# Designs tried in a protein design run: peptides against a protein of PDB entry 4BOS. Part 14

Target 1, 163 residues: chain A of PDB entry 4BOS
Amino acid sequence: PVLTRTVVPADNSCLFTSVYYVVEGGVLNPACAPEMRRLIAQIVASDPDFYSEAILGKTNQEYCDWIKRDDTWGGAIEISILSKFYQCEICVVDTQTVRIDRFGEDAGYTKRVLLIYDGIHYDPLQRNFPDPDTPPLTIFSSNDDIVLVQALELADEARRRRQ
Target 2, 163 residues: chain A of PDB entry 4BOS as posed
Amino acid sequence: PVLTRTVVPADNSALFTSVYYVVEGGVLNPACAPEMRRLIAQIVASDPDFYSEAILGKTNQEYCDWIKRDDTWGGAIEISILSKFYQCEICVVDTQTVRIDRFGEDAGYTKRVLLIYDGIHYDPLQRNFPDPDTPPLTIFSSNDDIVLVQALELADEARRRRQ

## One batch from the design tools (peptide; aimed at target 1 A10 D70)

Design b1_p14_3 (made by RFdiffusion4)
Pose (drawn by RFdiffusion4):
Structure b1_p14_3 (pose): chain A 163 residues (1-163), chain P 14 residues (1-14)
Amino acid sequence: as target 2 above (163 residues)
Amino acid sequence: ALEALFAEQAAAKL
């Protein structure tokens, strides 16, 4: 089986669309983004002690309004929140310098999902099977460290191809 | 329209 990127629209909401795609087992639905952003705002507003002005670069309320827009990009804050909400490890494979940032690293989730990130875009990763009957898988066991190795190699290859 | 905006934003970031 081969680790594969599926290209989602680069409409400013790719982070949410990619996360949704992998946690829902391979469903592409761009319309999920507004609701996922509202979920983020709900969680950010619920903990102003943690989501401080220093962390957000603006007021808690300003950040909530900002993230609810259809043109702002999700990042580490959003990903950390979505990992907990979905109760899975979200592994972002960064093809800029070829590394993996593992959200939910120490929460003991049983599940793991992967996104590929080039510094501008987010797309989901999935495992494809050469058997006509076996659909792609997007959720992997936390014990499954080999998929992380395959993702690092895909990151190397993706970096070479992009250059 | 949002894809065009994204492209401009990505170019500006780079």

Design b1_p14_3_s1 (made by RFdiffusion4, then SolubleMPNN; from b1_p14_3, 5 letters changed)
Fold by OpenDDE base, seed 4:
Structure b1_p14_3_s1 (fold): chain B 163 residues (1-163), chain A 14 residues (1-14)
Amino acid sequence: as target 1 above (163 residues)
Amino acid sequence: DLEARAAAQAAALL
């Protein structure tokens, strides 16, 4: 079994496309972004006390309008929201630092998904199997630490290629 | 429908 990267379009919605890919079991759908943006906006709007200007860097309403644009980038706030929504840990391995940021790690989720991040772009990760009849796996057990090791190795390789 | 499901979803920055 090998952990591999699926390159998604760099169309400002790579985070949403990548998350959708992994949580849906390996479905590449770049057209998912508008609905996911609206989803996030709805969640943010529903809790203005928590999603304050201090958290968002802009007013609740301004953020909601901003995130629904087709050219705005998602980040940690969006990942946290999506982790909670999909009830899974989202692990992001950074190719610049070779470190994993875990979102939802304290929520007690039984599942985790993995993304790879290079500082500006997100891609999904999947486990491929030698048997061609076995589809790639994108949803892992939260106890599967081997996949985290593999993600770090993948990130380290990517880092070396860019140095 | 994602938007429909979001109606009852409570999210937090984790």
Scores: peptide ipSAE 0.040, ipTM 0.701, DockQ to the pose 0.030
OpenDDE base, seeds 1, 2, 3, 5: peptide ipSAE 0.027, 0.037, 0.026, 0.028; ipTM 0.696, 0.695, 0.682, 0.691

Design b1_p14_3_s2 (made by RFdiffusion4, then SolubleMPNN; from b1_p14_3, 4 letters changed)
Fold by OpenDDE base, seed 2:
Structure b1_p14_3_s2 (fold): chain B 163 residues (1-163), chain A 14 residues (1-14)
Amino acid sequence: as target 1 above (163 residues)
Amino acid sequence: SLEALAAEKAAALL
């Protein structure tokens, strides 16, 4: 497929690096994680009624302290928060199941970004163009279902290659 | 910065 994977560092912050990459139009910044973690903590702390223990699995304060650690992994909660913050769908294609989990799909966002996930690691996805002078695209229309098909194809190929 | 933007948008997410 024309959709390609950009491998980011396999550290505990790969989700944040990957999200930052796609929402910023293809900017690779592995140093973004601490600020991204603080961003999430700030959002969570701002609404303790919504971000309750039932949602977080721990108290609001405990979560904020936890997510700011450099060795804790981001997951569905963080993706949901980042989807809301950036006002876009975050679509995660899973190479283990060859399925796409769509975050923010019911929010009416006009844009979507894509990540690929293998069970322990997140990477960003981008569309490359034949014209080398045209930069890769990381932000897609939420109506672009072709990119989702391409993501599934990429994930299926990755699964077969055990990547 | 992201933190500055977070402070601005936090209220909008409520």
Scores: peptide ipSAE 0.024, ipTM 0.646, DockQ to the pose 0.027
OpenDDE base, seeds 1, 3, 4, 5: peptide ipSAE 0.023, 0.023, 0.023, 0.024; ipTM 0.643, 0.638, 0.637, 0.634

Design b1_p14_3_s3 (made by RFdiffusion4, then SolubleMPNN; from b1_p14_3, 5 letters changed)
Fold by OpenDDE base, seed 4:
Structure b1_p14_3_s3 (fold): chain B 163 residues (1-163), chain A 14 residues (1-14)
Amino acid sequence: as target 1 above (163 residues)
Amino acid sequence: SLEEKFAEKAAALL
């Protein structure tokens, strides 16, 4: 089995597209972004004590209005929220640092999904199998540390190609 | 619709 990258459109919503791809088992749907943005805004608005100005960098209401725009980029806050929402660990491998940021690692989730990040753009990762009749896997066991090693290898190779 | 699916999930979470 080989871990591979699926390049999604380089639009302002690549994070949402990538997350949707992996949590839905490999479904590419860039049209998911508006609904996901509204979902995040709804979650943030529902807990102003937790999602404080200190965390958001702006007021709760300002963030909600901001994230619902179609031209704003998602980041760590949104990943954290989506991890909680989908009840899975979201692992982001960075091609610049060759490190994995794990979101939701302390929540006890049994599932993990993987994204690859180059500093501005997010793409989903999937495991391809030798048997062509076996569909790629995007949702892994949280005990599958091999996939993390493979993600690091993928990122390291990407870094070597760009340096 | 996607909106409905997300709304259902959100309702379960919130």
Scores: peptide ipSAE 0.027, ipTM 0.665, DockQ to the pose 0.027
OpenDDE base, seeds 1, 2, 3, 5: peptide ipSAE 0.024, 0.027, 0.027, 0.026; ipTM 0.654, 0.665, 0.666, 0.665

Design b1_p14_3_s4 (made by RFdiffusion4, then SolubleMPNN; from b1_p14_3, 7 letters changed)
Fold by OpenDDE base, seed 5:
Structure b1_p14_3_s4 (fold): chain B 163 residues (1-163), chain A 14 residues (1-14)
Amino acid sequence: as target 1 above (163 residues)
Amino acid sequence: SLEERAAAKAAALL
């Protein structure tokens, strides 16, 4: 089995497209962003005590209006929210540092998904199998540390290509 | 839709 990268469009919504891809088992839908942005805004608006100005960097209402724009980028806050919503660990491997940031790691989820990040763009990762009749896997066991090693190798190779 | 799934999850937790 080999861990591979699926390149999604380099638009303002690459994070949302990438998350949707992995949590839906490998479905590429670049049009998913508007609904996902509204979902995040709804969750943030529902808990102003937790999603405070200190956490958001702006007022709760300002954030909700901002994230629903079609030209704003998602980041750590959005990943954390989506991890909780989909009840899975989201692991992001960074090609600039060759490190993995884990979101939801203390929640006790049994599943994890993986993204690759280059400092501005997100792409989803999947495991491909030798048998062509076996579809790629995007949802892994939270105990599968081999996939994390493979993600680091993939990121290290990407970094070397840019040096 | 994502919104429908969100509503279903919220209802299941109540």
Scores: peptide ipSAE 0.029, ipTM 0.665, DockQ to the pose 0.022
OpenDDE base, seeds 1, 2, 3, 4: peptide ipSAE 0.026, 0.029, 0.026, 0.028; ipTM 0.680, 0.688, 0.669, 0.666

Design b1_p14_4 (made by RFdiffusion4)
Pose (drawn by RFdiffusion4):
Structure b1_p14_4 (pose): chain A 163 residues (1-163), chain P 14 residues (1-14)
Amino acid sequence: as target 2 above (163 residues)
Amino acid sequence: AKEEAMALQRSLAS
């Protein structure tokens, strides 16, 4: 089986669309983004002690309004929140310098999902099978460390191809 | 605003 990127629209909501794709087992639905952003705002507004002005670069309310727009980009804050909500590890494979940032690293989730990130875009990763009957798999066991190795190599290859 | 953000994203990815 081969680790594969599926290209989602680069409409400013790719982070949410990519996370949704992998946690729902391979469903591409761009319309999920507004709801996922509202979910983020709901969680950010619920903990102003943690989501402080220092962390957000603005007021808690300003951040909530900002993230609810259709043109703002999700990042680490959003990913950390979505990992907990979905109760899975979200591994972002960064093809800029070829590394993996593992959200939910120490929460003991049983599940793991992967996104590939080039500094501008987010796309989901999935495992494809050469058997006509076996659909791609987007959710991996937390014990499954080999998929992380394959993702690092895909990051190397993706970096070379992009250059 | 969304179209401008998308254009900026294409420009940065070039």

Design b1_p14_4_s1 (made by RFdiffusion4, then SolubleMPNN; from b1_p14_4, 11 letters changed)
Fold by OpenDDE base, seed 3:
Structure b1_p14_4_s1 (fold): chain B 163 residues (1-163), chain A 14 residues (1-14)
Amino acid sequence: as target 1 above (163 residues)
Amino acid sequence: SLAAAIAARAAAAA
């Protein structure tokens, strides 16, 4: 089995597209972003005590208005929220540093999904199987350390190719 | 699906 990257559009919503892809089992839907943004805004708005200005860097309402814009980028805060929403680890491998940031790692989730990040763009990762009739896997066991090794290898290769 | 997940959480929250 080989871990591969599916390139999603660089349209400011790549994080949402990538997360949607992996949590939905490999469904590429670039049109998912508005709903994903609304979802995050709803979650943030529902708990202003937790999602405080200290966490958000802006007021709760300001953040909600901001994240619903089509031209704003998602980041660590959004990944954390989505990890909690989907009840899975979201592991982000960085091609520039060849490091993995794990979101939700202490929550006890049994599932993990993987993204690859180059400093500005997110793409989803998937495991392809030798049997062409077996569809790619995007949701892994949180005990699957092999996929993390493969992600690091993929990131290192991307770094060497400046991709 | 996303819609199903949202619906499930909405039901749990209500």
Scores: peptide ipSAE 0.026, ipTM 0.659, DockQ to the pose 0.021
OpenDDE base, seeds 1, 2, 4, 5: peptide ipSAE 0.022, 0.024, 0.023, 0.023; ipTM 0.638, 0.651, 0.635, 0.613

Design b1_p14_4_s2 (made by RFdiffusion4, then SolubleMPNN; from b1_p14_4, 10 letters changed)
Fold by OpenDDE base, seed 4:
Structure b1_p14_4_s2 (fold): chain B 163 residues (1-163), chain A 14 residues (1-14)
Amino acid sequence: as target 1 above (163 residues)
Amino acid sequence: SLAAAVARAAALAA
């Protein structure tokens, strides 16, 4: 497929690094996580009624302290928050199931970004162009369903490599 | 950008 995977460090912050990469147009910054963690905590703290213990699995305050640690992993709740934060659909293709989870799909965003997930690690996806002088694309139209097909193809290939 | 996102987040949190 035209989409390619950029492998980010397999540290505890791969989700944040991957999201930052795609929303910033292909900027790899493994040091972005602390600030992103703080931003998530800020959003969560701002609405304790919505971000309840039932949603967070811990008290609002405990979550905020927890997510700001440098060794805690982000998941679906963080992705949903980041989708709203960056005002874009975040599409996560899972290599284990070859399915795409679309976060923010009901929000009416005009843009989408894509991540690939293997059950323990997130990486960003980008579209490369034949012209090496044309920078890769990481932000797609939310109407670009072709990129979703390409993501599924990439995930399927990844799955086959593990079999 | 992250800076722009921070500004947006502030608005969302308000």
Scores: peptide ipSAE 0.027, ipTM 0.617, DockQ to the pose 0.023
OpenDDE base, seeds 1, 2, 3, 5: peptide ipSAE 0.022, 0.021, 0.023, 0.023; ipTM 0.616, 0.618, 0.605, 0.604

Design b1_p14_4_s3 (made by RFdiffusion4, then SolubleMPNN; from b1_p14_4, 9 letters changed)
Fold by OpenDDE base, seed 1:
Structure b1_p14_4_s3 (fold): chain B 163 residues (1-163), chain A 14 residues (1-14)
Amino acid sequence: as target 1 above (163 residues)
Amino acid sequence: SLAEAVARRAALAA
């Protein structure tokens, strides 16, 4: 089995597309972003005490309006929210630093998904199997540390190739 | 599956 990268469009919504891809088991849907943005906004709006201005960097209302725009980018806050919503660990391997940032790592989730990040763009990761008729896997056990090693290797290769 | 759980949670959040 080999961990591979699926390149999604660089359309300002790559994070949402990538997350959707992995949590849906490998479904590429570039049109998923608007609804995911609304979902995040709904969650944020529902708990203004937790999602405070200090956390958001702007007022709760301003953030909700901002994230629902089709030209705004998602980041750590959105990943954290999505991790909690989907009840899975979201692991982001950074090609610039060759390090993995884990979101939801202390929540006790049994599943993890992986993204690769180059500083501006997110792509989903998947495990391909030798049998071409076996579909790729995007949802892993939270105990599967091999996939994390493979992600680091993939990121290191990407860095060396200046991808 | 996670996909099934996602669908359920999405429905509840809607």
Scores: peptide ipSAE 0.064, ipTM 0.727, DockQ to the pose 0.022
OpenDDE base, seeds 2, 3, 4, 5: peptide ipSAE 0.036, 0.032, 0.045, 0.032; ipTM 0.711, 0.708, 0.684, 0.683

Design b1_p14_4_s4 (made by RFdiffusion4, then SolubleMPNN; from b1_p14_4, 9 letters changed)
Fold by OpenDDE base, seed 4:
Structure b1_p14_4_s4 (fold): chain B 163 residues (1-163), chain A 14 residues (1-14)
Amino acid sequence: as target 1 above (163 residues)
Amino acid sequence: SLERAIEERRRLAE
């Protein structure tokens, strides 16, 4: 089995498209962003004590209005929220540093999904199987450390191509 | 689907 990336559109919603892809088992839907943005806004609005200005960098309401715009980029805050919502670890491998940031690692989730990030753009990762009739896997066990090693290898190769 | 996931989480929160 080989870990590969699926290139999603380089629009302002690549994070949402990528997360949707992996949590839905490999479904590419570039139109998913508006609803995901609304989902995040709803979660943030529901807990203004936790999602404070210190966390958001702006008031709760300002963030909700901001994230629902179609031209704003998602980041670590949104990944953290989506990890909690989907009850899975979201692992982001960075091609610039060849490091993995694990969101939800202390929550005890049994599943993990993987994204690859180049400092600007997010893409989803999947495991391909030799049997062409076996669909790619996007949801892994949180005990599967092999997939993390493969993600680091993939990121290292990507970094070498850019240097 | 996303809609299904949202509904499931809402029900769990109730």
Scores: peptide ipSAE 0.025, ipTM 0.634, DockQ to the pose 0.021
OpenDDE base, seeds 1, 2, 3, 5: peptide ipSAE 0.025, 0.023, 0.024, 0.023; ipTM 0.630, 0.618, 0.631, 0.620

Design b1_p14_5 (made by RFdiffusion4)
Pose (drawn by RFdiffusion4):
Structure b1_p14_5 (pose): chain A 163 residues (1-163), chain P 14 residues (1-14)
Amino acid sequence: as target 2 above (163 residues)
Amino acid sequence: AAAANAAALEALRP
């Protein structure tokens, strides 16, 4: 089986669309983004002690309004939040310098999902099977460290191809 | 603004 990128629309919501795709087992639904952003705002507003002005670069309320727009990009804050909400490890494979940032690293989730990130775009990763009957898989066991190795190699290849 | 930015992002699409 081969680790594969599926290209989602680069409409400013790719982070949410990619996370949704992997956590829902392979469903592409761009319309999920407004609701996922509202979920983020709900969680950020619920903990102003943690989501401080220093962390957000603005007021808690300003951040909530900002993230609810259809043109702002999700990032580490959003990913950390979505990892907990969905109770899975979210592994972002960064093809800029070829590394993996593992959100939920120490929460002992049983599940793991992967996104590939080039500094500008987010797309979901999935495992494809050469068997006509076996659909792609987007959720992997936390014990499954080999998929992380395959993702690192895909990151190397993706970096070479992009250059 | 969102549409214009989306078109720019598609142009950078790897």

Design b1_p14_5_s1 (made by RFdiffusion4, then SolubleMPNN; from b1_p14_5 with A1S N5K P14A)
Fold by OpenDDE base, seed 4:
Structure b1_p14_5_s1 (fold): chain B 163 residues (1-163), chain A 14 residues (1-14)
Amino acid sequence: as target 1 above (163 residues)
Amino acid sequence: SAAAKAAALEALRA
């Protein structure tokens, strides 16, 4: 089995599209972003004590208005929120550093999904199987450390290609 | 905390 990336559009909503892809088992839907942005804003607005200005870098209300724009980039805050919402660990492999940032790693989730990040774009990762009748896997066991090794390998290969 | 980690990783925006 090989870990591969599915390239999603670079339309300022690649993070949301990528997360949706992996948590829904490999469904590419670039139109999912507006609803996911609203979901994040709803969650943030529901707990202003936790999602404070210190965390958001702006007031709770300002953040909610900002993240709902169709041209604002998601990041670690949004990934953390989506990890909690979907009850899964979200692992981001960074091709610039060849490191994996794990979100939700201490929550005890049984599932993990993987994204690849190059500094300006997110894509989802999937495991392809030799059997053509076996569909690609996007949701992994949180005990599957092999997929993390494969993700690092993929990132390292990407970095070498940019030399 | 998860919140602290999220705040520290703003470089992950895209």
Scores: peptide ipSAE 0.383, ipTM 0.820, DockQ to the pose 0.066
OpenDDE base, seeds 1, 2, 3, 5: peptide ipSAE 0.376, 0.379, 0.377, 0.374; ipTM 0.817, 0.819, 0.819, 0.812

Design b1_p14_5_s2 (made by RFdiffusion4, then SolubleMPNN; from b1_p14_5, 5 letters changed)
Fold by OpenDDE base, seed 2:
Structure b1_p14_5_s2 (fold): chain B 163 residues (1-163), chain A 14 residues (1-14)
Amino acid sequence: as target 1 above (163 residues)
Amino acid sequence: SAAERAALLEALRA
């Protein structure tokens, strides 16, 4: 088994496309972004006490309008929201720092998914199996630390290729 | 941690 990267379009919505890919078991749908943006906006709008200006950097409504634009980038706040929504740990492997940022790590989720991030782009990660009839795995056990090691290796290799 | 993730708000944008 090998951990591999599926390159998604760099269309300003790569985070959403990547998350959708992994949480849906490997479904590539670049057209999913508008609905995912609306989902996030809906969640944020539903809890203005928690999603305050201090957290969002703008008013609740301003954020909702902003994130629904097709050209705005998602980040940690969107990942955290999606982690909670999909009830899974989202692990972001950063190729610039060769570290993994884990979202939802303290929530007790039994599942984790992995994204790879290079500072300007997100891609989903998947485990491929030798058996061609076995589809790639995108949802891992939260106890599967081997996949994290493999992800770090992948990030390190990516970093070295840029040096 | 939550505090650490808060510091990543802009660092992880894409």
Scores: peptide ipSAE 0.387, ipTM 0.819, DockQ to the pose 0.065
OpenDDE base, seeds 1, 3, 4, 5: peptide ipSAE 0.020, 0.027, 0.023, 0.021; ipTM 0.597, 0.623, 0.626, 0.593

Design b1_p14_5_s3 (made by RFdiffusion4, then SolubleMPNN; from b1_p14_5, 4 letters changed)
Fold by OpenDDE base, seed 2:
Structure b1_p14_5_s3 (fold): chain B 163 residues (1-163), chain A 14 residues (1-14)
Amino acid sequence: as target 1 above (163 residues)
Amino acid sequence: SAAARAAALAALRA
């Protein structure tokens, strides 16, 4: 089994598309972004005390309006929210630093999904199996440390290609 | 907190 990436469109919504891909078991649907954005805005709006201006960098309402735009980039805040919503650890392997940032790591989730990030783009990761009849896996055990090693290897290879 | 860490990782925007 090998860990590979599926390149999603660089349409300003790659994070949402990538998250949707992995949490839905490998479904590529770039049209999911507007709904994902609305979901995040709904969650943020529901708890203005937790999602404060200090966290958002803008008022709760301003953030909600902003994230629902079709051209705004998602980041750590949105990943954290989606991790909680989907009840899974979201692991972001960064090709610039060759490190993994784990979101939801302290929540006790039994599942993890992986994204690869290069500083300006997100793609989803999946495990491919030697049996062609076995579909790729996008949802892993939170105890599967091998997939994290493979993700780091993938990131290191990507970094070397840019050198 | 997770929220505080998320804010500190704002560089992950894309």
Scores: peptide ipSAE 0.329, ipTM 0.807, DockQ to the pose 0.066
OpenDDE base, seeds 1, 3, 4, 5: peptide ipSAE 0.242, 0.184, 0.210, 0.216; ipTM 0.789, 0.760, 0.781, 0.768

Design b1_p14_5_s4 (made by RFdiffusion4, then SolubleMPNN; from b1_p14_5, 6 letters changed)
Fold by OpenDDE base, seed 4:
Structure b1_p14_5_s4 (fold): chain B 163 residues (1-163), chain A 14 residues (1-14)
Amino acid sequence: as target 1 above (163 residues)
Amino acid sequence: SAAEKAAFLESLRA
């Protein structure tokens, strides 16, 4: 089994598309972003004390309106929210630093999904199997440390290719 | 700090 990436469109919604891909078991749907953006806005709006101006960089309402735009980029706020919503750990492997940021790691989730981030783009990661009849795996056990090692290897290779 | 947290949040945008 090999960990690979599926390149999703760079259409300003790659984070949402990537998350959707992994949490839905490998379904590529670039049209998922508008609804996911609305979901983010709904959750942000529901807790203005937690999602404060200090965190958002703008008022709660302004952030909600902003994230619902088709051309705005998601980030750690969105990943954190989506981790909780989908009840899984979201692991972001950064090709620039060769490190993994784990979202939801303290929540006790039994499942984890992985994204690869290069500073300007997100892609989903999946495990491919030698048996062609076995579909790729996108949802891993939170105890599967091998996938994290493989993700770091993938990031390291990507970094070396840019240098 | 709040500023550090905000900086981290922005560092993962895409």
Scores: peptide ipSAE 0.519, ipTM 0.891, DockQ to the pose 0.068
OpenDDE base, seeds 1, 2, 3, 5: peptide ipSAE 0.513, 0.485, 0.024, 0.485; ipTM 0.890, 0.869, 0.619, 0.869

Design b1_p14_6 (made by RFdiffusion4)
Pose (drawn by RFdiffusion4):
Structure b1_p14_6 (pose): chain A 163 residues (1-163), chain P 14 residues (1-14)
Amino acid sequence: as target 2 above (163 residues)
Amino acid sequence: AAREAQMAAATAES
């Protein structure tokens, strides 16, 4: 089986669309983005002690309004939140310098999902099977460290291809 | 480049 990128639209909501794709087991639905952003705002507004002005670069309310827009990019704050909400590890494979940032690293989730990130775009990763009957898999066991190795290599390859 | 152009267009529409 081969680790594979599926290209989602680069419409400013790719982070949400990619996370949705992998946690839902391979469903591409761009319309999920507004709702996922509202979910983020709901959680950010619920903990102003943690989501402080220093962390957000603006007021809690300003951040909520900002993230609700259809043209703002999700990032680490959003990913950390979505990892907890979905109760899975979200591994972002960064092809800029070829590393993996593992959200939910120490929460003991049983599940793991992967996104590939080039500094501008997010796309979901999945495992494809050469058997006609076996659909791709987007959710992996937390014990499954080999998929992380394959993702690091895909990151190397993706970096070479992009250059 | 095509994806960046798509993203710029989506921002302009917003």

Design b1_p14_6_s1 (made by RFdiffusion4, then SolubleMPNN; from b1_p14_6, 7 letters changed)
Fold by OpenDDE base, seed 1:
Structure b1_p14_6_s1 (fold): chain B 163 residues (1-163), chain A 14 residues (1-14)
Amino acid sequence: as target 1 above (163 residues)
Amino acid sequence: DERLAEAAAARALS
């Protein structure tokens, strides 16, 4: 497949780096995490009724302080928030289960981006083209189901390598 | 959002 994985640093901020990469069209910036963490905290703080303790697993304030640390890990909550912020579907293919979790799938977004997740690490996915002068694509149509098939194939291959 | 709360367990580990 022409869908490929870009390995980002295995630091505490791989989710943020990966999301930034795909939504910005393929820009690798491992230093983007602090601002993305702050963005998430700002959004959470702005709506304590929606982002309740039941959702966050801690108080709204505690979560905001927690997510802004440089050594805490992002997950589904952060992906959901970033999907809404960037107004795109975020599709996460899991190499352990070979399943895709789609965040924002019911929001009517016209664009989707893809991440690959192995249970402890996130990486971004991109579509490469034969023409070396054509840059990789990271933002797909939400109608492009071929890219989802390619993501599943990529995840299945990754799973088989580990077994 | 129940779906969000349930899926929140999926984290990239530090």
Scores: peptide ipSAE 0.036, ipTM 0.711, DockQ to the pose 0.044
OpenDDE base, seeds 2, 3, 4, 5: peptide ipSAE 0.035, 0.033, 0.033, 0.034; ipTM 0.707, 0.700, 0.702, 0.709

